# Ledger of designs, part 35: peptides against a protein of PDB entry 7BDX

Target 1, 212 residues: chain A of PDB entry 7BDX
Amino acid sequence: EMGAAACTLLWGVSSSEEVVKAILGGDKALKFFSITGQTMESFVKSLDGDVQELDSDESQFVFALAGIVTNVAAIACGREFLVNSSRVLLDTILQLLGDLKPGQCTKLKVLMLMSLYNVSINLKGLKYISESPGFIPLLWWLLSDPDAEVCLHVLRLVQSVVLEPEVFSKSASEFRSSLPLQRILAMSKSRNPRLQTAAQELLEDLRTLEHN

## One batch from the design tools (peptide; made by RFdiffusion4, then SolubleMPNN)

Design b1_p10_3_s1 (from b1_p10_3, 4 letters changed)
Fold by OpenDDE base, seed 2:
Structure b1_p10_3_s1 (fold): chain B 212 residues (1-212), chain C 212 residues (1-212), chain A 10 residues (1-10)
Amino acid sequence: as target 1 above (212 residues)
Amino acid sequence: as target 1 above (212 residues)
Amino acid sequence: EPLWTSPPAP
């Protein structure tokens, strides 16, 4: 109980840029983010198909960790820290997103995808994650999720790749050959307005790239 | 490990007034401080005379909790919150200070005494703690500690009582009859400069009160 | 624009 409560408070206050700077300015940040990846990995490996008690202390703890990583990645110095000093954590997040089945740990997937999106705002971060082995297959695996929020954040990551010529050029052949166009077209007709808009915008950006 | 790391980061960032306000402005603060008292109590009850591994995850976790309480009490709204909404936590801190033997959990005692000192800056807080059953005997029990930092923070609490006429008048008879004057005189000759000064100042304040 | 997160409201 108390660990989850403390981590949840840390998550809540980490929504401030000044608090993120204070977390990173301390000597404890490196250790904290090293153990964060291990803790998240241990949790996902423990799930063995059991009905995740969404409100368990363990779940709330891991959600708070993923929320903190997201908020750290929301600022420039946080992205720089993650990409320079916490690459293992980024690799762990990519691994965990691959290990989770469609409909499994939806809230955690959303938080992890939000963290990767924030990392992708930095060109160095986007290069790092997009050069990860199996990144494009992972995007399509995640886009198979029935949850609209998961799919929304996948589309945002795909858009981050598409809008960066230096990154897109390296993966353009694999991207074009594997693009789940029918899935994205189905999302552009979603009843979820945010998913609908994100799918439409991505389809427009893709059309622009085919004409160039 | 991870709980102690998260709580230690929360402690570190709680040194900012804005972070304390953010902690208190949330809906989670009441639950957090309720469980904090229980966690600290459980830890102190577990000590059963074993050599406290000072660097254990459990010790670091409880130190971080006590540090957070201290930093919350360092600001006016934090004192108001503790005195209005977390009285059970203040009662728990007083109890734990009574249960700990001289030389036992020195670092934790220092943090708890610092929290009570910060609470005593508010007249309502000082009234609350000084009206607690056995408060004066507790001060003298704590002043029997061989540690100079523990004794220093006890002397500061005693000074907070002495310098507030409305509080001192209620306990003046018990205070005068039980005052460990020889102990305070010994502290005024300490090799620890901070303890020496605090004991000298308290002796001067006491002399001023005898002439009034 | 970066995404921020907070604990869910009760």
Scores: peptide ipSAE 0.481, ipTM 0.873, DockQ to the pose 0.416
Fold by OpenDDE base, seed 1:
Structure b1_p10_3_s1 (fold): chain B 212 residues (1-212), chain C 212 residues (1-212), chain A 10 residues (1-10)
Amino acid sequence: as target 1 above (212 residues)
Amino acid sequence: as target 1 above (212 residues)
Amino acid sequence: EPLWTSPPAP
């Protein structure tokens, strides 16, 4: 209870750039983000047995942690911190996104994908995550999710890769060979306007790259 | 572990007025401060059995909670919030200060006394705590502490009472009859300059009130 | 543009 309440407040205040700077300016940041990864991993591993009520204190705690990581990654110094000093946390997020089945822990997936998207705004962050083992298969695995919000954030992350020629060139062959084009085309016809737009933009960017 | 780390970060960022406003502007603040009181109470009750290592995660968590309460009370809207919406937390802090023996949990006592001092800056807060049952005996109990920092914060809280005629008049008879004058005089000769100054100032204020 | 998150409203 108390941990979840404290972490929820920390999440709420972390929506400010100045608060993110204050979090990072402390000597406790490294320890916090190290334990964050372990806590998220422990939570996901515990899901295979007990039907953890999605509204449990533990679930809310992990959601708050993922929210804090997202907000840290929203600012330049936060992205730099994550990519330089907390790579294990990024590796953990990538692993957990792979461990979760379609439709499983949807809210957590969204928050983790939002964090990775924010990290991808940094070229060094984008390079780091895109060079992670199994990254492209992971994107397609996540794009199989029935949830529109999960799929939206996957499409945004894919767009970050496609919009960076230096990154895209390294994986272009694998990307082209495995691209779930029919799935993306189906998303471009979604009734969800945000998903529809993101899928359309990605299809336009992909068409532009085929002509260059 | 994770709860203590999150709460420690929340404590660190709560040193900003804007962060305190953000904490209070959320719908989660009431629940957080309610659980804070319960958590602090549970910790103090657990001390009578296990030698909780002062460096334990639980100790650090409770210190961070007390630090957050102090920082909330450092601003006008925070004092108003505590006095209007979280009186049970103030009652809990007063109770816990009574439950702890001289020399026991010194660091926690300091943080709790700092929070009460900040609350005492508000006339409504000062009235609330000074009208609490056993408040004057509690001050003298706390002033028996061998720790100079505990005694310093007790003297500051006593000064807040003495400097407010409306509050002092209600308890002046009890205050005068039970005042540990010899103890305060001994503190005015302390080698600790902060304690010495606070004891001297209080003795001057008391002398001024005897002539009026 | 970076994404920001906040706790869900009750």
Scores: peptide ipSAE 0.482, ipTM 0.874, DockQ to the pose 0.416
Fold by OpenDDE base, seed 5:
Structure b1_p10_3_s1 (fold): chain B 212 residues (1-212), chain C 212 residues (1-212), chain A 10 residues (1-10)
Amino acid sequence: as target 1 above (212 residues)
Amino acid sequence: as target 1 above (212 residues)
Amino acid sequence: EPLWTSPPAP
């Protein structure tokens, strides 16, 4: 209980750039983000047994951790910190996104995908996550999710790769050969306007890249 | 581990007035401060058995909680919140200060005394804590501590009572009859300059009140 | 633009 309450308060105040700078300016930040990955990993590994209720103190704690990571990655110095000093956390987030089944832990997947999207705004972060083993298969696994918000954040992360020529060129062959085009086309017809727009924009950018 | 790390980060960032306002502006603040008192109480009750090492994760968590309460009480809206909406926490801090022996949990006593001192800056807070049952005996119990920093913060809290005529008049008879004058005189000769000054100032203010 | 998150409303 108390840990989840403290972490939820820290999540709420981390929506400020100055608070993120204060978190990162402290000597405790490295330890905090090291343990964050371990805590998220332990939680995801516990789900194969008892269905931890979404409203459990443990679930709320892990949501707050993922929310803090997202808010840290929302600013330039936070992205620089994560990609330079907390790579193990990024590796953990990528692994946990692969370990979760479609429809499992949707809220956590959304927060983790939002954190990776924010990291992808930094070219060094985008390079790091896109060069991770199994990154392209992971995107397609996550895009098979029935949840529109999961799929939206996957499409945003795919867009960050497609819009960066230096990154896209390295993955272009695998990307073209494995692209779930029918799934993206179905999303471009979604009744969810955010998902529809994100899928349409990605399809337009992909068409532009086929003509070059 | 993770709870202590999150709470320690929250303690660090709570040194900003804007962060304290953000903590208190959230719907989670009431729950957080309710559980804070319970967590501190559980920790102090656990000490009668195994000497919890000062460096334990539990000790660090309780230090961070007491540090957050102190930082909340450092600003006007934080004092107003504590004295209006978290009185149970103030009652818990007063009780725990009585339950601890001289020399026991010195760091926690210092943080709790600093929080009460900050609360005493608000006249409503000063009235509330000074009207608590056993308040004057508690001050003398705490002033028997061998630690100079504990004694310093007790003297500061005593000074806040002495400097407020509306509060001092209610306790003046008990205060005069039970005052550990020899102990305060010994502190006015301390090699610790902060303790020496605080004891000297209190003795000067007490002498001024005897002539009125 | 970067995404920000906050705790869910009660």
Scores: peptide ipSAE 0.482, ipTM 0.873, DockQ to the pose 0.403
Fold by OpenDDE base, seed 3:
Structure b1_p10_3_s1 (fold): chain B 212 residues (1-212), chain C 212 residues (1-212), chain A 10 residues (1-10)
Amino acid sequence: as target 1 above (212 residues)
Amino acid sequence: as target 1 above (212 residues)
Amino acid sequence: EPLWTSPPAP
């Protein structure tokens, strides 16, 4: 309980760039982010099948942790910190996204995907996560999720890869051979306007790359 | 571990007035401060005699909680919040200060006394804590502490009472009859310059009140 | 643009 309350307050105040800088300027940031990955991993491993206690203090704590990571990754120095000093946390987030089934822990998946998207804004961050073993299969695994917000954030992460020639060129063969085009086409017709737009933009970007 | 790390970061960033305002502006502050009192009480009740694991995650967590309360009480709106919406926490701090023996949990005592001192800056806060049953005996119990920082913060809290005519007049008889004058006189000769100054100032204020 | 998150409203 107390940990969840404290972490929720820290999450709330971390929505400010100045607070993120204050978190990172302290000597405690490294310890916090090292334990964050371990705590998230322990939570995901404790899941028995598809049922999650969404309102449990443990779930709320893990959401707050993932929210803090996302907010840290929202600023340039935060992305630099994560990629330079907290790579194990990024590796853990990628692993946990692979361990979770479609429809499992949707809120946590969204927060983790938002953090990875923010990391992907820097070329160094995008390189790091896209060079993770099985990254392309992971994107397609995640794109099989029934949740529109999960799929939206997967499409945003795919777009970050496609828009960066240096990153896309390394995975272009695997990407083209495994691309779930029919799934993306279906998303471009979604009733969710954010998902629809993201899928349409990605399809336009992909068409542009086929003509180049 | 994770709770202590999160709470330590929250403590660090709460040294800013803007962060304190952000903590208080959220809907989560009430829950946080309610659980804070319970957590501190549970910790103090878990102490077996005079030995404290000062470096334990639990101790560090409770220090961070007390530090956050102090920082919230450092600003006017934080004092107002505590006195209006978190009175149970103030009552808990007063109770815990009574439950702790001289020399026991010195760091926690100092933080709790600093929080009460900050609350005492507002007349409403000073009235609330000074009207607590056994407040004057509690001050003298705390002034028996062998630690100079504990005694310093007790003297500051005594000074806050003495300098406020409306508060002092209510307790003046009990105060004069129970005042550990010899102890305060000994502190005015302390090798600790902060303790020495605080004891000297209080003795001057008391002399002024005897001539009025 | 970077994404920001906050705790859900009650």
Scores: peptide ipSAE 0.482, ipTM 0.874, DockQ to the pose 0.401

Design b1_p10_3_s2 (from b1_p10_3, 5 letters changed)
Fold by OpenDDE base, seed 5:
Parts: sequence; structure tokens; C-alpha cells
Structure b1_p10_3_s2 (fold): chain B 212 residues (1-212), chain C 212 residues (1-212), chain A 10 residues (1-10)
Amino acid sequence: as target 1 above (212 residues)
Amino acid sequence: as target 1 above (212 residues)
Amino acid sequence: DPIWTAPPPP
């Protein structure tokens, strides 16, 4: 209980750039983000047994951790810290997104995808994430999720790769050969306007790349 | 481990007034400070058995909680919050200071005394603390501590009472009859310059009150 | 690209 309450307060105040700078300016940031990855991993591994209720203190604690990572990645110095000093955390997030089944831990997946998207704003972060083993298959696995919010954040991460020529050129062959085009086309017809727009924009960007 | 790390980061950033305002502006502050008192109480009650090492994750967690309370009380809105909305926490701090033996949990006692001193800057807080049952005996119990830093913070809290006529008048008879004068005189000769100064100032303030 | 902020749930 107390740990979840403290971490949730830290999550709330981490929306401030000055708080992110204060977190990262301390000698404890490295340890915190190292343990964050381990804690998230332990939580996801525990789900294969008893269905931990979404409302548990443990779930709330892990949501707060993922929220903190997202808010840190929302700031330029936070992105720089994560991609330079907390790569193990990024690897953990990618692994955990692969370990979760479609429909499982949707809220956590959304937060983790938001954090990766924010990291992808940094070209060095985008390169690191996109060069991770199994990255393209992971995107398609996540895009099979029945949740529209998960799919939205996957499409946004895919778009970040597509819009960066230096990154897209490395993955272009695998991307073209494995692209779930029918799934993206179905999303472009979604009743969810955000998902519809994201799918349509990605399809337009992909069409532009086929003509070059 | 993770709870202590998160709480320690929250402690560090709580040195900012804007962070204190953000903590208190949320709907979670009341619950956080309620659980804080319970957590500190559980920790102190656990010490009668196994000597919890000062360097344990649990000790670090409780230090961070006490540090957060101190930093909240350092800000005007934080003092107002504690004295209006978290009186149970103040009662808990007073009780725990009484439950601890001289030489036991020195670092925690210092943080708790610092928080009470900061609360005493608010006249409503000073009134609340000083009117608590057993307050004067508690001060003398704490002043028997062999640690100079504990004694320093006790003397500062005593001075806050002595310098406020509206508060001192209520306790003056008990204060005069039970004052450990020989102990304070010994502290005025301490090799610790901060303790020496605090004891000398308190003796001067007390002498001024005897002539009025 | 719009940066995501993750607010705590109410």
C-alpha cells in the first residue's frame, strides 16, 4: 500500500519538467530506473498464475512506474537519460510488450507504448528501439491487440519509424514483406476517430514511400 | 526495495515548494499522509524485537517518509495542510517520539523533531502540538538523549514554545516545575557549537521570562 | 510529433 501511494505521488509530480530534472540530477536515478525494470518484469511474470486484479496495489504501483517512465521520456533530458543510461529498462519494456498476450494488461501496454513513443522522438532512441531484436514482429504482435488504444500507440510508433529515412531504410525490406496491410486498412475504417486518423496517415506515408 | 527507491526520490523532489503544492493539490495527499503515520508506527513497533539495521530498505523508506513530512512542513501551505487535515500524523509523530528510547533510532527522531519544529512555525500548529497530552514530559524524555542532534532539535522546539506568550502561559507552571535546568546548563557548555548556542539562547529567553 | 504525458488516473 505505502509504496504504491508514494510512487503514485511521484508519478503525478513527474509531469513537471523541473521535477524530471530533479529526479535525474540525483545520484539515485540510475538505481531507481534499474529497479523499475525489474519490478515491472516481476509483475508481468506473476500474471501467468493468479489473475492479479487490475485494482491491486501491485498493479497501481506498476502503472505509476510506467507513468513515471513516460513522463521522464516526455522531456528532452529524460529521453537523453533513458537512451544513454537506462537501456536495460528500454530492453525490458520491449520484452514485456512481447510477453503480454493480446487483451492482457491493456493499461500497462498503453503506458509502455507511450514511453517508447516518447523515446522515439530522440533519433538515438528511435535507432536503439528499432534496431532491437524482433522489433518488427513485436509491432505486428501488438497490432493484433483487440484494444483500440493499444493499436493507436503501435501505429504512432510505426509512423515514427516510417517518417525517419535513416531508420526506415534499415528495416524497409522486413517491413514491406511482413506489413499487416489488411489490419491497418481495417483500422482506417474504425469508428474510433483517433485510430482511424492514425491508420490513414500511416497508409498515406507508406504510399509516398512506394513512389520514391 | 522499489518502494524505498520511489519514496526516496519523492523525498528529494519535495524540497521544492511547487512539488509540495502539487502533492497537496491532488486527491491522494490525505491517504498518503494517513498511511505514512501507520507505516512509521509499524516500523517503530517492530524495533522491540530484532534490531532492524539502520541501512535496511525499511529504515530508508521510513526516513524518506519522515523527510517528506519535514519538507511539506517547511512550506506554509504544507503546515496548514498538516495542522488542518493530518492531525493523526502529528499525534503519531508525538507518540513515536515517546515510544523510542534514548539512543534508539536517532536519525528518525531528528527527522520527526524537524517536522514538528516546522509545524510549530504555524501558531495553530504550535498550539496543537503543545496542547497534546504529555507534551512537556515528552520534551524532557527526548532531552535525555545522548545524541547532540536530537537534543538540538528538542531545544529548538522548546524555544518555539517559550517565545510564544499565548502558548507558554498555558504550560508555564508545568514547564517551570519540571525544567531539567542542570541538563540545559550542561548543554550550554557543550563542545558542539550549535547545541551550545541553542542551549544558551534558551537560557537567556527563560531568564527574560522570570523577570516579567 | 505530439509528446505523451501520462497523468495518473483520477
Scores: peptide ipSAE 0.196, ipTM 0.857, DockQ to the pose 0.306
Fold by OpenDDE base, seed 3:
Order: C-alpha cells, then sequence, then structure tokens
Structure b1_p10_3_s2 (fold): chain B 212 residues (1-212), chain C 212 residues (1-212), chain A 10 residues (1-10)
C-alpha cells in the first residue's frame, strides 16, 4: 500500500521535466530503475494463465512504475539516460511484452508500449529496441491483441521503425515477409478513430516505401 | 526495497516548492499522508526494547517518509495542508516521539522533530501541537535524549512555544514548574555549537519572560 | 506524433 501511494505521487510529479532532471541528477536513479525492472518482472511472473489485472495495490504500484518510466522517456535527457544507463530495464520491458498473452494486463502493456515509443523518438533508442532479438515477431504478437489501445501503440511503434530508413533497412526483409497486412487493413476500418488513423497512416507509409 | 527507492526519490524532489504544490494539488495526497502515519507507527511498534535503527530498506523507507513530511511542512501551503487535512499524522508523530526511548531511533526522531518545528512556524500549527495532551512532558522526555541533535531540535521547538505569547501563556505554569533548567544550562556549555547557541538563546528568552 | 506523457489515473 505505502509503496503504491509513494510511487503514484512520484508518477504524478514526474510529468515535469524539472522533476525528471532532478530524479536523474541524483545517485539514486540507477538503483531505482534497476529495481523497477525487477519489480515489474516479478509481477508479470506472478500472473497465472488468464488472470486479469487485479485492482490491487500491487497492480497500482506496477502501473506507477511504468508511468514513471514513460514520463522519464518523454524527456530528451530521460531517453538518453534509459538508453545509456538502464538498458536492462528496456530489455525487461521488451521481454514482459512478449510474456503477456493477448488481452492480458492491457493497461500495463499500454504503458510499456508508450515508454518504448518515447524511447524510439531518439535514433539511438530506436536502434537499441529494434535490434532486440525477436523484435519484429514481438510487434506482430502484440498486434494480435484484442484491445484497440494496445494495437494503436503497436502501430505507432511500427511507424517509428518504418519512418527511419537506417532502422527499417536492417529489418525490411523480415518486416515485409511477416507483415500482418490484413490485420492492419482491418484496423484502418476500426470504429476507434485513433486506431483507424494510425493504421491508415502506416498503410500510406508502407505504400510509399514500395514505390521507392 | 522498491518502496524505499521510490520514497527516496520522492523525498529528494520534494525539496522543491513546486513539487510540494503538485503533491498537494492532487487527490492522492490525503491517502499518502494517512498511510505515512500508519507505516511509521508500524515501524516504531516493531522495535523491541533497545533495538538500534537497522540499516535496512524499512528504516530507509521510514526516513524518506519523515523527510517528505518535513519538506512539505517547510512550505506555507504544506503546513496549512498538514494542520487542516492531516492532523492524524501530526498526532501520530507526537505519539511516536513519546514511544521512543532516549537514544532510540535518533535519526527518525530528528526528522520528526524537524517536521514539527516546521509546522510550528504557523501559529495554527503551533497551537495544534502545543495543545496536544502531554506536550510539555513530551518535550522534557525528548530533552533527556543523549543525542545532541535531538536535543537541539527539542530546544528549537521549545523556543517556538516561548516566543509565541498566546501559546506560552496557556502552558506557562506547567512549563515553569517542570522546566529542566539544569539540563538546558548544561546544553549551553555543550561542545556542539548549534546546541550551545540554541540553549543560550532559550535561556535569554526565558530570562526576558521573567522580567516581563 | 507528439511525445506521450502518461498522467496518473484520476
Amino acid sequence: as target 1 above (212 residues)
Amino acid sequence: as target 1 above (212 residues)
Amino acid sequence: DPIWTAPPPP
């Protein structure tokens, strides 16, 4: 309980760039982000089968941790810190996204995907996560999620790859051969306007790449 | 461990007035400070006899909590919040200071005394804590501590009472009858310059009050 | 697309 409350407050204030700088300027940041990854991993491993996210202090705590990571990654110096000093946390997030089933821990998935997207804004961050083993299969695994918000954030991350020639060129063959085109086409017809737009934009970007 | 790390970061950033305002502007502050009191109480109750403060994650967590309270009380709106909305926490701090033996949990005592001193900067805060049952006996109990830093902060809190005529007048009889004058005189001879100065100033203030 | 901040749930 106390940990969840403290982390929730820290999450709230971490929306400020100055607070992110203060967190990162201290000697405690490395320890915090190390334990964050371990804690998130422990939580995901505690899930048996088709367990839905419990409205528990533990779930709230993990959400707050993922939210803090997202807010840190929203800031340029935060992205730099994560990619330079907390790669294990990024690796953990990628692993956990693979360990979770479609429809499982949807809120946590969204937060983790948001953090990865924010990291992907930096070329160094995008390179790092896209060079993770099984990254392309992971994207398609995540795109099979029944949740529109999960799929939206996957499409945004896919778009970050597609729009970066240096990154896309390395995975273009695998990407084209495994692309769930019918799924993306279906999303472009979604009733969710954000999902619909993201799918449409990605399809347009892909068409542009085929003509280049 | 994770709670201690999160609270330590929150403590660090709470040194900023803007962060304190952000903490208090949210709907989570009440819950946080409620659980803070409960957590500190649980920790103190877990101490058996003459147990020294363990260099543990639990101790670090409680220190961070007490530090956050102190930093919140350092800001005018934070003092107002504590006195208006978190009186139970103030009552808990006063109770815990009474439950701890001389020389027990010195670091925690100092932080708690610092928070009470900060609260005492507001007349409303000073009135509230000084009107707590057994407040004067508590001050003398705390002044029996072998630690110079504990005694320093007790003297500062005593000075806050003595310098406020409206507060002092209510307890002046009890205060004068129970004042450990010889102890304060001994502190005015301390090798600790901060303790020495605080004791000397208090003795001067008391002499001034006897002539008025 | 703009950077996403994750606000805490209300």
Scores: peptide ipSAE 0.183, ipTM 0.856, DockQ to the pose 0.265; fails the geometry check
Fold by OpenDDE base, seed 2:
Structure b1_p10_3_s2 (fold): chain B 212 residues (1-212), chain C 212 residues (1-212), chain A 10 residues (1-10)
Amino acid sequence: as target 1 above (212 residues)
Amino acid sequence: as target 1 above (212 residues)
Amino acid sequence: DPIWTAPPPP
């Protein structure tokens, strides 16, 4: 209980840039983010198909960790830190997103995808994650999720790749050959307004790239 | 490991007034401080005379909790919160200080005494702790500690009582009848300069009160 | 593109 409560408070205050700077300015940040990845990995490996109670101390703890990573990645110095000094954590997040089944740990997926999106705002971060082995297949795997919020964050991450010519050019062939166009078209007709808009915008961006 | 790391980061950032305000402005502060007291109590009760490794995850976790309480009490709104809404935590700290033997958990004692001193800066806080059952005997018990840092913080807490006429008048008879004068005189000759000074100043304050 | 902040659950 107490660990989850403390981590949740740390998550809450990490929304401040000054707090993120304070976390990163200390000598303990490196250790903290190293153990964060290990803890998240251990949690996901423990799920063995049991419907873990969404409100367990363990799940709240891992959600808080993922929330902290997201809020750190929301700040320029945080993105720099993650991309330069915590690459193993980024690799772990990508791995965990691949290991989770559609509909499994939806809230955690959303937080991890938010963190990756924030990392992708930095060109160095976007290059790093997009050059990760199996990144494109992972995007389509995640897009198979029945949850609209998961799919929304996947579409936004796909859009960050598409809108960066230097990144897109490296993966354009694989991207075009594997694009789940029918899935994205279905999302453009979703009753979820945010998902609908994100799918429409991505389709427009893709059309623009085909004419160039 | 991870809980202690997260709590230690929360401790580090709690040195900022803005972070303390953010912690207290949320709906989770009350629960956090309630569980904090219980966690600290459980830890102290578990010590059963074993030399707990000072660097254990459990000890680091409890030190971080005590550090957070200290930093919260360093801020005016934090003192108000503790005195108004977390009295059980203050009672727990007083209890734990009584339960710990001389030389036992020195670092934790120092942090708890620092928190009580910070609370005592608020007249309402000083009234509350000084009116606690057995407070004066507790001060003398703590002053029996062989550690100079523990004794220093006890002397400072005694001084806060002596320098507040409204508080001192209520306990003056018990205080005068039980004062370990020889112990304080010995501290005024300590090789520790901070302890020496604190003991000398307290002796001067006491002399001033005898002439009034 | 808007940066995501993750507020703690209410």
Scores: peptide ipSAE 0.193, ipTM 0.856, DockQ to the pose 0.293
Fold by OpenDDE base, seed 4:
Structure b1_p10_3_s2 (fold): chain B 212 residues (1-212), chain C 212 residues (1-212), chain A 10 residues (1-10)
Amino acid sequence: as target 1 above (212 residues)
Amino acid sequence: as target 1 above (212 residues)
Amino acid sequence: DPIWTAPPPP
């Protein structure tokens, strides 16, 4: 209980750039983000078979951790820190996103995807995550999720890759050969306006890349 | 481990007034401070007989909690919150300070005393803590501590009482009859300059009150 | 594309 409460408060205040700077300016940041990855991994590994109550203290704690990572990645110095000093955490997030089944731990997936998207704002971050083993298959695995918010954040992450020629060129062949076009087309007809728009924009971006 | 790390980061960032406002502006503040008191109480109750390693994760966690309370009390809105909405926590801190023996849990005592001192900056806070049962005996119990920092913070808290005529008048008889004058005189000769100065100032304040 | 902040649940 106390850990979840403290982490939730830390998550809330991490929305401030000054708080992110304060977190990262201390000598404890490295340890904190290392333990964060381990804690998230332990949680996901515990999910095998048990209907973990979404509202458990453990779940809330892990959500807060993922939220903190997202808010750190929202700030330029936070992205720099993650990409330079916390690559193991990024690798853990990518792994955990692969270990979760479609429809499993939706809220956690969204937060982890938001963190990766925020990292992708930095070219160095985008390069790092896109060069990770199995990154493209992971995107399509995640895009099979029945949840519209998971799919939305996947589409945005895909868009970050597609909009960066230096990154996209390295994976363009694999991307084009494995693209779940029918799934994206279905999303462009979603009743969720955010998902619909993101799918339409990605389809337009992809069409532009075929004509160039 | 993770809880202690998160709480330590929250403690660090709580040095900012804006962070204190953010903590208190959320709907989770009441719950957090309630659980804080319970957690601190559980820790102190566990100390009976075991040489708890001062560097245990549990100890570090409780230090961070006490540090957060101190930093909240350092801010005007934080003092207002504690005195209006978290009186149980203040009562817990007073109780725990009484339950700890001289020389036991020095760092925790210092943080708790700092929090009470910060609360005492507000007249309403000073009134509340000084009207608590056994407050004056508690001050003298704490002043028997062999640690100079504990004694320093006790003397500062005593000074806050002595400097407020409206508060001091209610307890002046008990205060004068139980005052460990020889102990304070010994502290005025301390090699610790901060303790020495605080003891000298308190002796001067007390002399001024005898002539008025 | 807009930077994502993740507010805690209410």
Scores: peptide ipSAE 0.195, ipTM 0.856, DockQ to the pose 0.280

